# Peptides against a protein of PDB entry 1ZZD, part 85

Target 1, 109 residues: chain A of PDB entry 1ZZD
Amino acid sequence: FQVVNPYLLRDLVDLGIWDEGMKQYLITQNGSIQGLPNVPQELKDLYKTVWEISQKTIINMAADRSVYIDQSHSLNLFLRAPTMGKLTSMHFYGWKKGLKTGMYYLRTQ

## One batch from the design tools (peptide; made by RFdiffusion4, then SolubleMPNN)

Design b2_p19_8_s4 (from b2_p19_8, 9 letters changed)
Fold by OpenDDE base, seed 3:
Structure b2_p19_8_s4 (fold): chain B 109 residues (1-109), chain A 19 residues (1-19)
Amino acid sequence: as target 1 above (109 residues)
Amino acid sequence: SEEEKFNQELLEELKKELE
């Protein structure tokens, strides 16, 4: 399961666009709002920043412990065997935003 | 292992690009 980012939920409610349809959309998009036309670009940019911060934390934790588990998104990042199915779009966007080499996640060979 | 070495190198690159 995944839990909607509480800050994002707040902002969507403030915009008056939160409903069951939005909830289902976020579930299918793994928390990403980047594709929503009714969300201000400023808000999209804000959450890009949040995603970047989150990725820095994840990477630091991964470097230290080799495993990161985010209960809110059911994320389990394993350095030796990362699974794309457990990564959220939020995390991918964070990596995409910060990376220039075209890598969006750790790989195995 | 070679796989772990590869991932370590990637991790360092990721950290560098996110800084």
Scores: peptide ipSAE 0.010, ipTM 0.243, DockQ to the pose 0.062
Fold by OpenDDE base, seed 4:
Structure b2_p19_8_s4 (fold): chain B 109 residues (1-109), chain A 19 residues (1-19)
Amino acid sequence: as target 1 above (109 residues)
Amino acid sequence: SEEEKFNQELLEELKKELE
């Protein structure tokens, strides 16, 4: 099955945010972009998915592997006053910068 | 490495915040 909608791929490329990290992130999210802080809300509304995966699940998956998160000191600052938005941003950043392995787990419906 | 250990600690903190 195809995880990334081809039209979504085009839009992400147009935004200049498409890369291998984004691809792997979407795979773990079953194609959902709802949690991405660098995506316009209009695009999120356009590509809403029925099956959302929790941020907790993704973080658990990352924690189960040896990880390297770039700019760790900057991430530490975000934890001083964490909000759901900041946690989501850190989650995405950690995946993009440190979790370079292919698909770890894909939840299907 | 020490940085990897630090990153793992951060992930543990993130898990706690989501509980």
Scores: peptide ipSAE 0.009, ipTM 0.263, DockQ to the pose 0.057
Fold by OpenDDE base, seed 2:
Structure b2_p19_8_s4 (fold): chain B 109 residues (1-109), chain A 19 residues (1-19)
Amino acid sequence: as target 1 above (109 residues)
Amino acid sequence: SEEEKFNQELLEELKKELE
């Protein structure tokens, strides 16, 4: 799956380090920029926070209601048509933090 | 439904892992 957080993409472009190699790197690293030496620490921290917030928010929202997750459509409807940024953030943060259940949750929908 | 139950349990697991 070749989805990258659109906000991260923007910031990497602004840094002038976005290219096909970077894209492939992010895909391989499941969206993590933590291992990139040429990325400012504040940006790493920013997206750590963003991912955490997004994941918590989405999970809390889902927990507040009966969840019917049969397919991607039901998930999207349940989440009120979340942005790709939120979905990607949740996925990547979950993976980064070792949230195997979370990754499974997203992959199966 | 059973599906909703399963999903709710999954969500609870997710919440737990976020702690």
Scores: peptide ipSAE 0.007, ipTM 0.234, DockQ to the pose 0.064
Fold by OpenDDE base, seed 5:
Structure b2_p19_8_s4 (fold): chain B 109 residues (1-109), chain A 19 residues (1-19)
Amino acid sequence: as target 1 above (109 residues)
Amino acid sequence: SEEEKFNQELLEELKKELE
């Protein structure tokens, strides 16, 4: 799954803000640039739909792979006032890591 | 489990919000 849209990558490079830190940030945010203070609002608006599509894809993949496993051992993750990006990141993390060492589940507070 | 059911419901809700 391509987290970063190639056109977004281009625009970030053109802005001169693309680096390894930005890459890691986008990975943790599943491609969302909405929280970046150094990105013009116009670009945020432009890629809002792309971000939503990417989030939907990640959610579909997570659902397909049954990222939450019920085991005797558990890893619990609770969020207060979670954003969609944060929730998706947790789902994606669980999916990517495979949940090999116990139960992983998400709960909202 | 109840946790798994909650997670599935949350996923479906998020899907709907993104449609």
Scores: peptide ipSAE 0.008, ipTM 0.253, DockQ to the pose 0.061

## One batch from the design tools (peptide; made by RFdiffusion4, then SolubleMPNN)

Design b2_p20_3_s1 (from b2_p20_3, 9 letters changed)
Fold by OpenDDE base, seed 4:
Structure b2_p20_3_s1 (fold): chain B 109 residues (1-109), chain A 20 residues (1-20)
Amino acid sequence: as target 1 above (109 residues)
Amino acid sequence: DDEWEKKELEELEKELLELE
């Protein structure tokens, strides 16, 4: 599976360009928006670094949100060079932080 | 983020997975 970053989904919806065609495009492009002409450059620059964002920070953010919501939420992690050690560490870090669903989406570049 | 926004994102993610 190649799931789009949830923040990217939100931004695409806010731009009003989310549709079936966009879904298929992102699937074929492995989530990249760099080739989209109708996306502001500032968003392209933002999501260019998605794979470099600290996954620990993402987990912390998810854990913080869990304090205020009852429903489960997605935890999306992106790794350029995943190892079994990294995957295990991230999984249990999320668990330790009290996430309700833990790691929902794990993606590799 | 609020619960409504999160639910919307979950629905979008589900739909995306079904298209794969």
Scores: peptide ipSAE 0.019, ipTM 0.306, DockQ to the pose 0.022
Fold by OpenDDE base, seed 5:
Structure b2_p20_3_s1 (fold): chain B 109 residues (1-109), chain A 20 residues (1-20)
Amino acid sequence: as target 1 above (109 residues)
Amino acid sequence: DDEWEKKELEELEKELLELE
């Protein structure tokens, strides 16, 4: 099944735009929100998928020794994906962007 | 996250899992 960043889901709900149509849109777009006109650009930058960033960026972020820990349910979603490594990198990208914007994530060294 | 946000996220995650 398709995995979506749980923080993205939260933000979409907070924006009041989460509905069945949005869910189906995300499914057809493989989780990408880049084409949505009613989403702030800052969120688009924060929630890029693994297909929307370079492999070099993924590697650089994966090389960071900081380990970000999400809630158990969020982690379970990624563990069920066949491409867990790439999805983990995608999620890490979101975390890195979140840190730059002042968002707080649980992390360990 | 407050309790409200946590509840919403759990419901959304459940919905996503049903698509598995």
Scores: peptide ipSAE 0.011, ipTM 0.234, DockQ to the pose 0.022
Fold by OpenDDE base, seed 1:
Structure b2_p20_3_s1 (fold): chain B 109 residues (1-109), chain A 20 residues (1-20)
Amino acid sequence: as target 1 above (109 residues)
Amino acid sequence: DDEWEKKELEELEKELLELE
Protein backbone atom coordinates (compact mmCIF):
# COMPACT_ATOMS: atom_id res chain seq x y z
CA PHE B 1 0.00 0.00 0.00
CA GLN B 2 1.46 3.32 -1.13
CA VAL B 3 0.38 6.59 0.42
CA VAL B 4 0.62 9.38 -2.12
CA ASN B 5 1.59 12.87 -1.01
CA PRO B 6 -1.35 15.02 -2.11
CA TYR B 7 0.74 18.17 -2.22
CA LEU B 8 3.17 16.48 -4.58
CA LEU B 9 0.32 15.49 -6.85
CA ARG B 10 -0.96 19.04 -6.83
CA ASP B 11 2.41 20.47 -7.75
CA LEU B 12 2.92 18.00 -10.58
CA VAL B 13 -0.51 18.79 -11.96
CA ASP B 14 0.16 22.51 -11.67
CA LEU B 15 3.39 22.03 -13.61
CA GLY B 16 1.44 20.31 -16.36
CA ILE B 17 3.64 17.23 -16.25
CA TRP B 18 1.12 14.83 -14.74
CA ASP B 19 0.40 12.06 -17.22
CA GLU B 20 0.35 8.28 -17.47
CA GLY B 21 4.12 8.13 -17.74
CA MET B 22 4.52 10.20 -14.60
CA LYS B 23 2.09 7.97 -12.73
CA GLN B 24 4.05 4.86 -13.59
CA TYR B 25 7.33 6.53 -12.77
CA LEU B 26 6.18 7.57 -9.31
CA ILE B 27 4.91 4.08 -8.58
CA THR B 28 8.22 2.59 -9.65
CA GLN B 29 10.18 5.11 -7.60
CA ASN B 30 7.98 4.83 -4.50
CA GLY B 31 6.96 8.46 -4.72
CA SER B 32 10.42 9.94 -5.24
CA ILE B 33 10.75 12.83 -7.67
CA GLN B 34 14.48 13.31 -7.25
CA GLY B 35 15.28 11.63 -10.54
CA LEU B 36 12.81 13.55 -12.68
CA PRO B 37 14.49 15.90 -15.15
CA ASN B 38 11.36 17.94 -15.81
CA VAL B 39 10.80 18.88 -12.16
CA PRO B 40 12.34 22.13 -10.90
CA GLN B 41 15.14 21.68 -8.39
CA GLU B 42 13.33 23.95 -5.98
CA LEU B 43 10.47 21.49 -5.87
CA LYS B 44 12.84 18.58 -5.34
CA ASP B 45 14.42 20.42 -2.45
CA LEU B 46 11.02 21.16 -0.99
CA TYR B 47 10.06 17.52 -0.89
CA LYS B 48 13.42 16.52 0.49
CA THR B 49 12.51 18.70 3.43
CA VAL B 50 9.07 17.11 3.61
CA TRP B 51 10.69 13.70 3.68
CA GLU B 52 13.02 14.71 6.48
CA ILE B 53 10.19 16.12 8.55
CA SER B 54 8.14 13.00 7.95
CA GLN B 55 10.98 10.85 9.21
CA LYS B 56 11.18 12.98 12.32
CA THR B 57 7.45 12.57 12.84
CA ILE B 58 7.67 8.79 12.62
CA ILE B 59 10.55 8.78 15.07
CA ASN B 60 8.60 11.01 17.43
CA MET B 61 5.60 8.72 17.15
CA ALA B 62 7.73 5.79 18.17
CA ALA B 63 9.08 7.73 21.13
CA ASP B 64 5.64 8.87 22.27
CA ARG B 65 3.97 5.90 23.94
CA SER B 66 0.47 7.28 23.57
CA VAL B 67 0.89 7.92 19.87
CA TYR B 68 2.63 4.59 19.43
CA ILE B 69 -0.27 2.74 21.01
CA ASP B 70 -2.74 4.50 18.75
CA GLN B 71 -0.71 3.66 15.66
CA SER B 72 0.58 0.27 16.80
CA HIS B 73 -1.26 -1.80 14.22
CA SER B 74 -0.15 0.37 11.32
CA LEU B 75 3.44 0.45 12.48
CA ASN B 76 3.54 -3.28 13.11
CA LEU B 77 2.34 -4.00 9.59
CA PHE B 78 5.23 -2.02 8.18
CA LEU B 79 7.79 -3.56 10.52
CA ARG B 80 6.73 -7.16 9.91
CA ALA B 81 7.86 -7.07 6.30
CA PRO B 82 9.64 -3.78 5.71
CA THR B 83 10.13 -2.69 2.12
CA MET B 84 11.22 0.60 0.65
CA GLY B 85 7.69 1.16 -0.56
CA LYS B 86 6.22 0.57 2.88
CA LEU B 87 8.77 2.82 4.55
CA THR B 88 8.05 5.59 2.09
CA SER B 89 4.33 5.20 2.61
CA MET B 90 4.77 5.22 6.36
CA HIS B 91 6.72 8.46 6.26
CA PHE B 92 4.12 10.15 4.09
CA TYR B 93 1.41 8.83 6.36
CA GLY B 94 3.10 10.36 9.37
CA TRP B 95 3.41 13.65 7.56
CA LYS B 96 -0.20 13.64 6.46
CA LYS B 97 -1.49 12.88 9.95
CA GLY B 98 0.63 15.21 12.01
CA LEU B 99 2.17 18.00 9.98
CA LYS B 100 -0.43 19.32 7.55
CA THR B 101 -0.19 22.87 8.84
CA GLY B 102 3.58 22.80 9.05
CA MET B 103 3.91 21.55 5.50
CA TYR B 104 1.52 24.22 4.30
CA TYR B 105 3.78 26.95 5.65
CA LEU B 106 6.85 25.24 4.23
CA ARG B 107 5.20 25.08 0.82
CA THR B 108 4.39 28.79 0.85
CA GLN B 109 7.88 29.97 1.86
CA ASP A 1 -7.12 24.17 -1.10
CA ASP A 2 -10.58 24.59 -2.56
CA GLU A 3 -13.12 21.81 -2.79
CA TRP A 4 -12.44 21.20 -6.46
CA GLU A 5 -8.73 20.69 -5.96
CA LYS A 6 -9.33 18.40 -3.00
CA LYS A 7 -11.60 16.16 -5.02
CA GLU A 8 -9.13 16.05 -7.88
CA LEU A 9 -6.27 15.06 -5.60
CA GLU A 10 -8.31 12.34 -3.94
CA GLU A 11 -9.20 10.94 -7.32
CA LEU A 12 -5.57 10.97 -8.39
CA GLU A 13 -4.54 9.19 -5.20
CA LYS A 14 -7.06 6.44 -5.79
CA GLU A 15 -5.89 6.06 -9.36
CA LEU A 16 -2.27 5.69 -8.26
CA LEU A 17 -3.21 3.04 -5.72
CA GLU A 18 -5.03 1.06 -8.37
CA LEU A 19 -2.01 1.19 -10.65
CA GLU A 20 0.33 -0.04 -7.96
Scores: peptide ipSAE 0.013, ipTM 0.284, DockQ to the pose 0.022
Fold by OpenDDE base, seed 3:
Structure b2_p20_3_s1 (fold): chain B 109 residues (1-109), chain A 20 residues (1-20)
Amino acid sequence: as target 1 above (109 residues)
Amino acid sequence: DDEWEKKELEELEKELLELE
């Protein structure tokens, strides 16, 4: 089952637009807020889902040694045998890093 | 900080491997 990202929930609450309707919208949209007109673009860029950024970008983030120091074995497994689960995990990790550093997510081609 | 996030990622990876 799908659960709303707690950081996204926080930001939507801070914007004063969180309600049950918003929750259902996010569930039906697989967590995407890209279609919401009342959300700032900066937040849309921050909260892109795994399907809203290029696969190459996801792999590059996973392979970035500055982000994943001392995770060489896990990284090698990811690169040699990537799965959707692994990609999702790496995306969420990058997402959390973005929340702290202000990282920008590139759009898919 | 970074170490905490890395530990969380490792735990998440283990959970996902158990589901796959």
Scores: peptide ipSAE 0.024, ipTM 0.306, DockQ to the pose 0.036

Design b2_p20_3_s2 (from b2_p20_3, 12 letters changed)
Fold by OpenDDE base, seed 5:
Structure b2_p20_3_s2 (fold): chain B 109 residues (1-109), chain A 20 residues (1-20)
Amino acid sequence: as target 1 above (109 residues)
Amino acid sequence: DDKEDEELLKELEELEKLLE
């Protein structure tokens, strides 16, 4: 399931851009607003999903690694030599650094 | 998947009601 940040919804409503189209967009984009041209960059920075943070961290740490999003919008990581410890460290390091305010999006698939 | 989409939609609708 996917956990929705209620503050994001409020901010989108306050911007006057919340509608049925926006709702469907969020569903198909796994809660991400990064691709929306009518959202201020400040809000995009504030409401990054845990997956986006993880992807950025992993890509920056290892250029030869690949992040794949399938048709169900789940995050799949392909590493040359993956270990549970390494994956956990990379994930939570990026997560902690990016989510300083406690804002989060979580989708379990 | 479809089930997750339905649950997300339901959650969003509930939150919308709280904002009205």
Scores: peptide ipSAE 0.032, ipTM 0.486, DockQ to the pose 0.016
Fold by OpenDDE base, seed 3:
Structure b2_p20_3_s2 (fold): chain B 109 residues (1-109), chain A 20 residues (1-20)
Amino acid sequence: as target 1 above (109 residues)
Amino acid sequence: DDKEDEELLKELEELEKLLE
């Protein structure tokens, strides 16, 4: 599946760097913005992918996942809503703060 | 992979419309 963070899109639009080239870049980079020179480091830190954070951070985020789901029923967009058990086995990207603001999961058919 | 890219692009375009 592919995860899309609508707040990442918003931030890129606010920076004035969102365009067709940026869309294609995100697709090919699996949502990573780490390689973009015109993006502030603060934003890169906020939207790190699962491959760009330490295992310790991943564990901490996974431990808080149940809290995220319980608090985000009105904010989360899912093409297919996963069970709690299934969600704990899924990969994710972005920091806790970014995840709590909203996350969108897209599952390919 | 091509289908996955098309679906992701479609979702991004829908999100763009929501931000307008």
Scores: peptide ipSAE 0.033, ipTM 0.473, DockQ to the pose 0.020
Fold by OpenDDE base, seed 1:
Parts: sequence; C-alpha cells; structure tokens
Structure b2_p20_3_s2 (fold): chain B 109 residues (1-109), chain A 20 residues (1-20)
Amino acid sequence: as target 1 above (109 residues)
Amino acid sequence: DDKEDEELLKELEELEKLLE
C-alpha cells in the first residue's frame, strides 16, 4: 500500500501552504501548483514565496531518508538539467508509487 | 490509478486530522 510521509505533510502545514490545491498536486504527481484551477491566486502568490523552502525541506528529508534505506530496491533518476520543480515532482512520483522502502537517487549528466 | 489516488487522499486526510 501507499505510505504517506507524515513529516512532509507536517512541514507543509507548518509553512502554511497546505490546502486542497497542494493536496491535489501531490496526488497528481506532476504539474505545477501555479497552474491548478482550484487554487486561489492569493495562495499561488504565497506559494511563490514559500515554495522554495518547502522544496528544499522535501529534498533534504528525502536525502536523509535515503541513508537508511536498503539499496536492493532503489530508484535512480537521471536528468540533464534538473530544476527544483523537477526534483519535487520526481520525489512525489516516487512517493505515490509506494517507494516506502526504496532509495531515491538523483544523478545529473 | 484512480483507486490508488483515492487511497492516498484518504491517508492524507487522516494525517491532516492528526495534525489539527
């Protein structure tokens, strides 16, 4: 079954960016919160200011978690020009796919 | 996929309640 990282959710809530729009973004794996029709513009503006912090936290948590995960079930992703947005999307994709025991690696070319 | 998304949503909602 799918396992949700409670710390991710907590961090998003603590940053005050957790709402229905963000929830749907996580479910859909890809896209942008800026493009979601159900997110008010006021919240999109807020996300612009706080999203970098949120993404950084997510990446840091993922990196920290990877240290303690068995490499027998690892996911290696390769990007030529990764962006913060792509990193976040890739992380959420792995999360949705239930990589609860899989190690996440990002490599750049 | 739709079923999986629904399950994920339910789990998130449960966690939301715990954080209130």
Scores: peptide ipSAE 0.032, ipTM 0.421, DockQ to the pose 0.023
Fold by OpenDDE base, seed 2:
Parts: sequence; C-alpha cells; structure tokens
Structure b2_p20_3_s2 (fold): chain B 109 residues (1-109), chain A 20 residues (1-20)
Amino acid sequence: as target 1 above (109 residues)
Amino acid sequence: DDKEDEELLKELEELEKLLE
C-alpha cells in the first residue's frame, strides 16, 4: 500500500510542471521530488517522503501542529511498522484534516 | 514492485481526477 499526499499533486499542478513525464518520474522515484530542479526547495522540504525525514523532524512537526498530535503518534507508528489499514486511515485522516506538511510518500518494505 | 507501481499510478490518477 502506498500513500500519496494530494496537496503535493496540487502544488505541482500550480507550478505548471505536472505532466505524464512527472507522473512517471514520481512512480520510478518512489514519490521523491528531491531531484527535481524545477521545484522550489521550500516544496522539497515540505513534501519529503518518509525515507527522507528524520525522526527529529517528525517530532518537531508534531510539536508545531498540536491539532495533529494524535496523528503524530500514529505517524511514528506508521514509520516503524506500516500496515495497509493504518496507512489507509492516515491517508484519509490527513486529507480530511487538511494536512499540508510532513510526509508525502509511504510504502511498506 | 510492478504491482506497487501500478497502485501508485492508480492513486495518482484518482487524485488527478479530483483536481479537475
């Protein structure tokens, strides 16, 4: 199971760089946009994948967003042992709550 | 791996439809 942040897609569309090539790039790069030269660094920092953010960064983001404290605990759990059910819940919860920062991409290994 | 790529593609396509 894979989780994609819908806000990243929106921002890529707003930048005018979303196309079939970008879609294929994301698939081959496991959702990472770090190697894209046309993406501002701010967006790269905002939409790092779970493999690109440190535990410290996750904790800091949780502290900055008290509304998502419960999700933050779940986020840490997801990073350690993601399951399809939990990932699904996180995906929809984050979407419904308007999660705009944090992880973009998560998949089971 | 191929299955995961297909799942990602489907999710991206679904999200893309929501943006239209």
Scores: peptide ipSAE 0.034, ipTM 0.496, DockQ to the pose 0.024

Design b2_p20_3_s3 (from b2_p20_3, 9 letters changed)
Fold by OpenDDE base, seed 5:
Structure b2_p20_3_s3 (fold): chain B 109 residues (1-109), chain A 20 residues (1-20)
Amino acid sequence: as target 1 above (109 residues)
Amino acid sequence: DDEEEEELLKELEELLKELE
C-alpha cells in the first residue's frame, strides 16, 4: 500500500481543504502542494524543505533496494520492514531536479 | 526493465550529490 505523510495530512485537514478532490490532486502531483493556491506559503516552504531532506533518504533507500519503474512515470520503493520513524519522515514530492520519473510511491510489502 | 532501472538509479545518485 501507498505510504502517506501523516503530518501533511494533518495540516491539510487543519486547513479544512482535505477532501477526495485534494487526495486525487496530490496523487497526480506526486504529493506536491506547491501548486495549491489555498495553501499558505509558509506551509509550502515547510514541506519543500521536508521534501529535500526526505529525498536524500529516499534516494539512499532506492539505491540500496530494488527499484520498480511503472510506465517510466513512477518510482515505486518497496520496504520489507520499515520503521515507523522512517515512514513518518518520508515526504512524497515531485522529482523536479532532473529525474525522468513523474511520480514516486513508497510501498510496503 | 533493467536498463530503465539503472538509468533511474544514476539520476537518483546525481540528485543525492546535489543534496549533499
Scores: peptide ipSAE 0.007, ipTM 0.259, DockQ to the pose 0.070
Fold by OpenDDE base, seed 1:
Structure b2_p20_3_s3 (fold): chain B 109 residues (1-109), chain A 20 residues (1-20)
Amino acid sequence: as target 1 above (109 residues)
Amino acid sequence: DDEEEEELLKELEELLKELE
């Protein structure tokens, strides 16, 4: 059971970017907004969490490896230098485009 | 289906380039 941070929810609503796609994105990203391209950096700084920092570190450490997010149907993307930000942005974009289900697989060249 | 996925991947790639 995951609950969206009420303050974050308020800020996203105030920005006019709260919708079903955003909701689903937050569910899949455990509340992280760090990779969202349409969120001001000020809000990203405000809502940094230990989890987000840790995930970024893990992704950086495994930058030359594959990143796997399991959903259902496979969606594969190859990037030269994947980052946590790119992964979250890609995932968010996928959800916004209607990819409610899918396996996101990112690999480096 | 596969064609739609390829088009989406192309759009994602372009978006990611803009975010760099």
Scores: peptide ipSAE 0.018, ipTM 0.369, DockQ to the pose 0.044
Fold by OpenDDE base, seed 3:
Structure b2_p20_3_s3 (fold): chain B 109 residues (1-109), chain A 20 residues (1-20)
Amino acid sequence: as target 1 above (109 residues)
Amino acid sequence: DDEEEEELLKELEELLKELE
């Protein structure tokens, strides 16, 4: 399943642009808001930065703990030719699952 | 495979650095 960042949800609601269409868009874009024309650039930059920070945290945790490759019980990381959408998905999923369990599954495409 | 895990982790780290 895909998890939407709760802080992003809050900000989108505050902007008054949260609706079912937006929800579906986020699902199709794996949580990325970078392509949305009605989202302020400041917000895009914010979540870009948050994404980067969170990914660093995930990497640190993965480095400190066991890394799993051929299983899918927690966070699955696909490293081969990732798109922004995929990376965003990894961020959100990692936030939901990875920070709780510390288990990361690395896969090649 | 521990070696494969380390390699993939390294690749991920490099990718994230490039995206900063």
Scores: peptide ipSAE 0.007, ipTM 0.268, DockQ to the pose 0.059
Fold by OpenDDE base, seed 2:
Structure b2_p20_3_s3 (fold): chain B 109 residues (1-109), chain A 20 residues (1-20)
Amino acid sequence: as target 1 above (109 residues)
Amino acid sequence: DDEEEEELLKELEELLKELE
């Protein structure tokens, strides 16, 4: 299921624009805030989804990743130096495509 | 576990590489 990035949630709350409407918007937009007129561009750049990043970025994400399977065989993805955008992108894309084992955690090394 | 990790990673990478 879809979970809103906690850092994105914090930033939206700090902007005073978080509400039920915003929540539903994010759900329908697969986590993208690019279409929101009341969000600073800097924040949009920070929280790009997988559909909004370049192929080069995808390759870099793959190169900088590691996978951890815990005792419950839950998939945990780790990036060496992830941005919030990268973490969000991987999370939502994995969810949307329905990986054999769902991603449980996305973490930095 | 290592084999499962590689399988899942491969799946993710294949899906991601289909993006523009």
Scores: peptide ipSAE 0.014, ipTM 0.295, DockQ to the pose 0.055

Design b2_p20_3_s4 (from b2_p20_3, 9 letters changed)
Fold by OpenDDE base, seed 2:
Structure b2_p20_3_s4 (fold): chain B 109 residues (1-109), chain A 20 residues (1-20)
Amino acid sequence: as target 1 above (109 residues)
Amino acid sequence: DEKFEEELLEELKKLLEELE
């Protein structure tokens, strides 16, 4: 499963627009808020920068924080500032290349 | 599990290099 960026969550709560619908929207958009009309451009710019970090950096951050594999070989990634879209791309790329793993979960601290 | 985790991480890093 996916966990929303904690800083983004804070900002959306402060704007008073966080709800279940917003949560589902972010899941559908792989964590992107770029298409939301009720979000200030300043906030979009801020999290666009986060979105643009390399996938390699994401993996390194995950390794630094923690990697957990459960009994079913599901990978749990713990990131401070996850980029859902890039992680999803990596996941499916790995699947296509025959990576022997189950499902991965992204979590934040 | 630790060995598997290390192997998986290494494979993921290689895949990411190909993806980017």
Scores: peptide ipSAE 0.015, ipTM 0.315, DockQ to the pose 0.060
Fold by OpenDDE base, seed 5:
Structure b2_p20_3_s4 (fold): chain B 109 residues (1-109), chain A 20 residues (1-20)
Amino acid sequence: as target 1 above (109 residues)
Amino acid sequence: DEKFEEELLEELKKLLEELE
């Protein structure tokens, strides 16, 4: 099953727009909220999916030491096998994005 | 291997410059 980002779920609930229709929409859109007219742009920017990241952004993230510290083999795969490397970068982006969202909420508490 | 990582990061930075 597809897992919904728990922080996104919370924000959608806080906006009062979470319902069964929203759930089905997210499933069909692979977690993307970019096409929703009732979601603030700031929130769309915060929750961009890994599939919505430009190639330039992926390279920028891969070149950031904070993203791939002690991940030399993963970086090597990125350079030698672009397809697998892209998937690996997206995987790390998804994880880090979740953490950044968590940190945001901690600062607002 | 930190040295190996730094070399890879430098190559990635070059790729980034080409995309700008």
Scores: peptide ipSAE 0.016, ipTM 0.289, DockQ to the pose 0.066
Fold by OpenDDE base, seed 3:
Structure b2_p20_3_s4 (fold): chain B 109 residues (1-109), chain A 20 residues (1-20)
Amino acid sequence: as target 1 above (109 residues)
Amino acid sequence: DEKFEEELLEELKKLLEELE
């Protein structure tokens, strides 16, 4: 299953905007909140930083061939027994430079 | 699509070098 950043979930709950619709939105947006008009800019900036950290982590995993490319040519990350520390750095956005589709997903096994 | 995967991995490795 696709993992959403647990700290992002917490912050969205604190904002009172977390619901099933939001959950589905995040899944379809690969964890990005940048397009949400009802999210404070400060929170968006916070998770931009997380995105940058996640990008490096994802690339490290890809370099170690711990990635899967599906039929849609999106990058999928598979984590086995991920720690909370690792999940904190795993925040997903679409980026075109490193991915053919500019989209990547995190899944746990 | 093995060729696509290899190309993508090489590109990601280059990006890693840029981030380090």
Scores: peptide ipSAE 0.013, ipTM 0.272, DockQ to the pose 0.067
Fold by OpenDDE base, seed 1:
Structure b2_p20_3_s4 (fold): chain B 109 residues (1-109), chain A 20 residues (1-20)
Amino acid sequence: as target 1 above (109 residues)
Amino acid sequence: DEKFEEELLEELKKLLEELE
């Protein structure tokens, strides 16, 4: 799975440094920000100790900011330790509703 | 399109809750 810490996502948005480039970088780097020169070291240190939260809370955070929703009809979700059955169900639900691209599932490191 | 995706996300959230 793609791994992005939901708290990190929140803070990137709050800092105003979230954009399409940042999004793609996180996807390709499995959620790691340790190699990003434009991210404060304080944040890098902070997210080494961040614990996972409930799946519901993570999704609520994602929904609030809608950072992974764009006109391309792709959907990225934050999940914690999902089962294959759950992922399959969600995938088929998205397909039924007319998603044009695959679903990407992101979780806390 | 954005409105549709937001609504879809909300529905997926509900689905997730039902599957847990």
Scores: peptide ipSAE 0.016, ipTM 0.366, DockQ to the pose 0.055

Design b2_p20_4_s1 (from b2_p20_4, 11 letters changed)
Fold by OpenDDE base, seed 5:
Formats: sequence, structure tokens, C-alpha cells
Structure b2_p20_4_s1 (fold): chain B 109 residues (1-109), chain A 20 residues (1-20)
Amino acid sequence: as target 1 above (109 residues)
Amino acid sequence: SELEKAEELYKKYEKEFLES
């Protein structure tokens, strides 16, 4: 399974667009949300630099692992540490850095 | 929550990454 950033998942849930279809879409798109019309551009911009660059490597490494939210919007976490954790931390750090630089982050909770 | 647990785990690995 594909590893997805928990903050991205949370944002998709907050937007009310997370479902099984979305999950399958993200799998086919290697986690990219750039093609989703119902996602704010600000979120696309935020996750573009963080997700699009490194996610392919993460997916290849995590062929049988995943971080995802199921149909009930509960989070299931399956990581292959420490290598997966290290790559995931890079992903997460990039996201946090984007927030610190003043990039827009949408939260509706 | 499970999300909070995931965030904490990511923070843990972030710390390890930055300190490595």
C-alpha cells in the first residue's frame, strides 16, 4: 500500500472528500492531489513541493506498507522503520517548513 | 486519537532525521 502523509489525509477528510474512491485515485496518482478539482489550490501548492518530489521513492520502498485513513475516517499506520521513518520524516519536515514560511494551510476542524 | 499518534510518530522520526 501507498504511504500517505497524515496531514494530507486529515485535510482531505476536513474537506469531506475522502472516501474509497479518493483512496484509489491517490494510489493511481502516486499520492498526487494536483489533478483534483475539489481541492483548494493553496493546498495543492503546499503539498506539491513536499509530496510530489519524494513520494515516488517512499511508495517504492513501502510496497506492502501504508499510512492511510479507512472508510470510517480512522487512521491506520503501518510503517517499515527505520528507513521508512526517515523518508517520512523528510516528507513531514518539508511540509512543516512550508507552513513556517507562511504557505497557506487549510484546516476546517 | 490515531491521527495524533501518527503525528507523534512522524515527529519522532523527524527528530531522528534532523539529528542524524
Scores: peptide ipSAE 0.020, ipTM 0.433, DockQ to the pose 0.169
Fold by OpenDDE base, seed 2:
Structure b2_p20_4_s1 (fold): chain B 109 residues (1-109), chain A 20 residues (1-20)
Amino acid sequence: as target 1 above (109 residues)
Amino acid sequence: SELEKAEELYKKYEKEFLES
C-alpha cells in the first residue's frame, strides 16, 4: 500500500506540477519528493522531516492503507486494518480534513 | 455508509492517539 500526504499533494497542485505522471511517481517513491528537480528545496526539507518520517512509521505498522488525491479537491481513501499507535498529528489532521471537505471516494478493505 | 464507518474509525483512533 501507499500513503501520500494530502497537504503535499495540495502543494504540488499549487505548484502546477500535479498530473498522472506525478501521481505514479509518488506511488513508486512511497510519497517522497526528494528526487523531484522542480520542487522547491524548502518543501523537500519540510516533507522530509515531517511526512517521510511519518510515512515510514505508518507503512511499517499498517497492513494496508492508501491515500491519494485525484484532483485538487478530490481525495480518495483506501483503508485496511489501520493502526494509529505512532501516527502524527499531521496525519490525523489530514485524514480529518479529507473526510470533512475533500472526500471523493472512500473504501474500507 | 462507508464514509460514516471511516469517521467512526477515525474518532476511535484519534481518541487513542490523544490519550497516548
Scores: peptide ipSAE 0.013, ipTM 0.305, DockQ to the pose 0.090
Fold by OpenDDE base, seed 1:
Structure b2_p20_4_s1 (fold): chain B 109 residues (1-109), chain A 20 residues (1-20)
Amino acid sequence: as target 1 above (109 residues)
Amino acid sequence: SELEKAEELYKKYEKEFLES
């Protein structure tokens, strides 16, 4: 399980291409959107260098929750990884500052 | 919106992390 970067999720939803297939694709690609034909190059560039993190506390909170992006699509936020404190701090700092880059996934592994 | 709800949840997780 992986928690998608909310900014990326929003962008994909705005493009109208987010669905279960897309979710599975991103999981298999370890967060890479570079191969997606329907994603503008500027977004590919924006998310090109993001890296994944894990946070035990977030995992515990997300284990029994789902993030809904619309009525038909939900993102299950189930994580099972130990905390990567330093990386997580950097990613959340970026999140707080409204940065789209930095964290593609908060993932279990 | 549903997206806003997702973002709010993410921010809650962040808050918990920062306070832990």
Scores: peptide ipSAE 0.028, ipTM 0.577, DockQ to the pose 0.056; fails the geometry check
Fold by OpenDDE base, seed 3:
Structure b2_p20_4_s1 (fold): chain B 109 residues (1-109), chain A 20 residues (1-20)
Amino acid sequence: as target 1 above (109 residues)
Amino acid sequence: SELEKAEELYKKYEKEFLES
């Protein structure tokens, strides 16, 4: 399954540039938007520095329970594959921010 | 609530991460 940082999704949707192609692009780029010409630099800076967390820990979390955050689409916050290091860190960061600020819709499975 | 459960799960694994 495909997973994108829900907060990044929000920002891209707000920019009006989000679509399924963009989603796949971000996954292949390990969540990086640095190469996108139509993204404001401020947004690039925002997602440039995401604190890192152990990939093993993230995988364990994903294996235990899948968590979805709903904006325009429901997205899983955790990846099961350790090959997406930066992306997994971004997902965890997003989840942490979501929990701290309060999420309007959360789904677990 | 499910949110509270998720928060508890997060705290569990955050602790695990910090202690690793």
Scores: peptide ipSAE 0.016, ipTM 0.329, DockQ to the pose 0.071

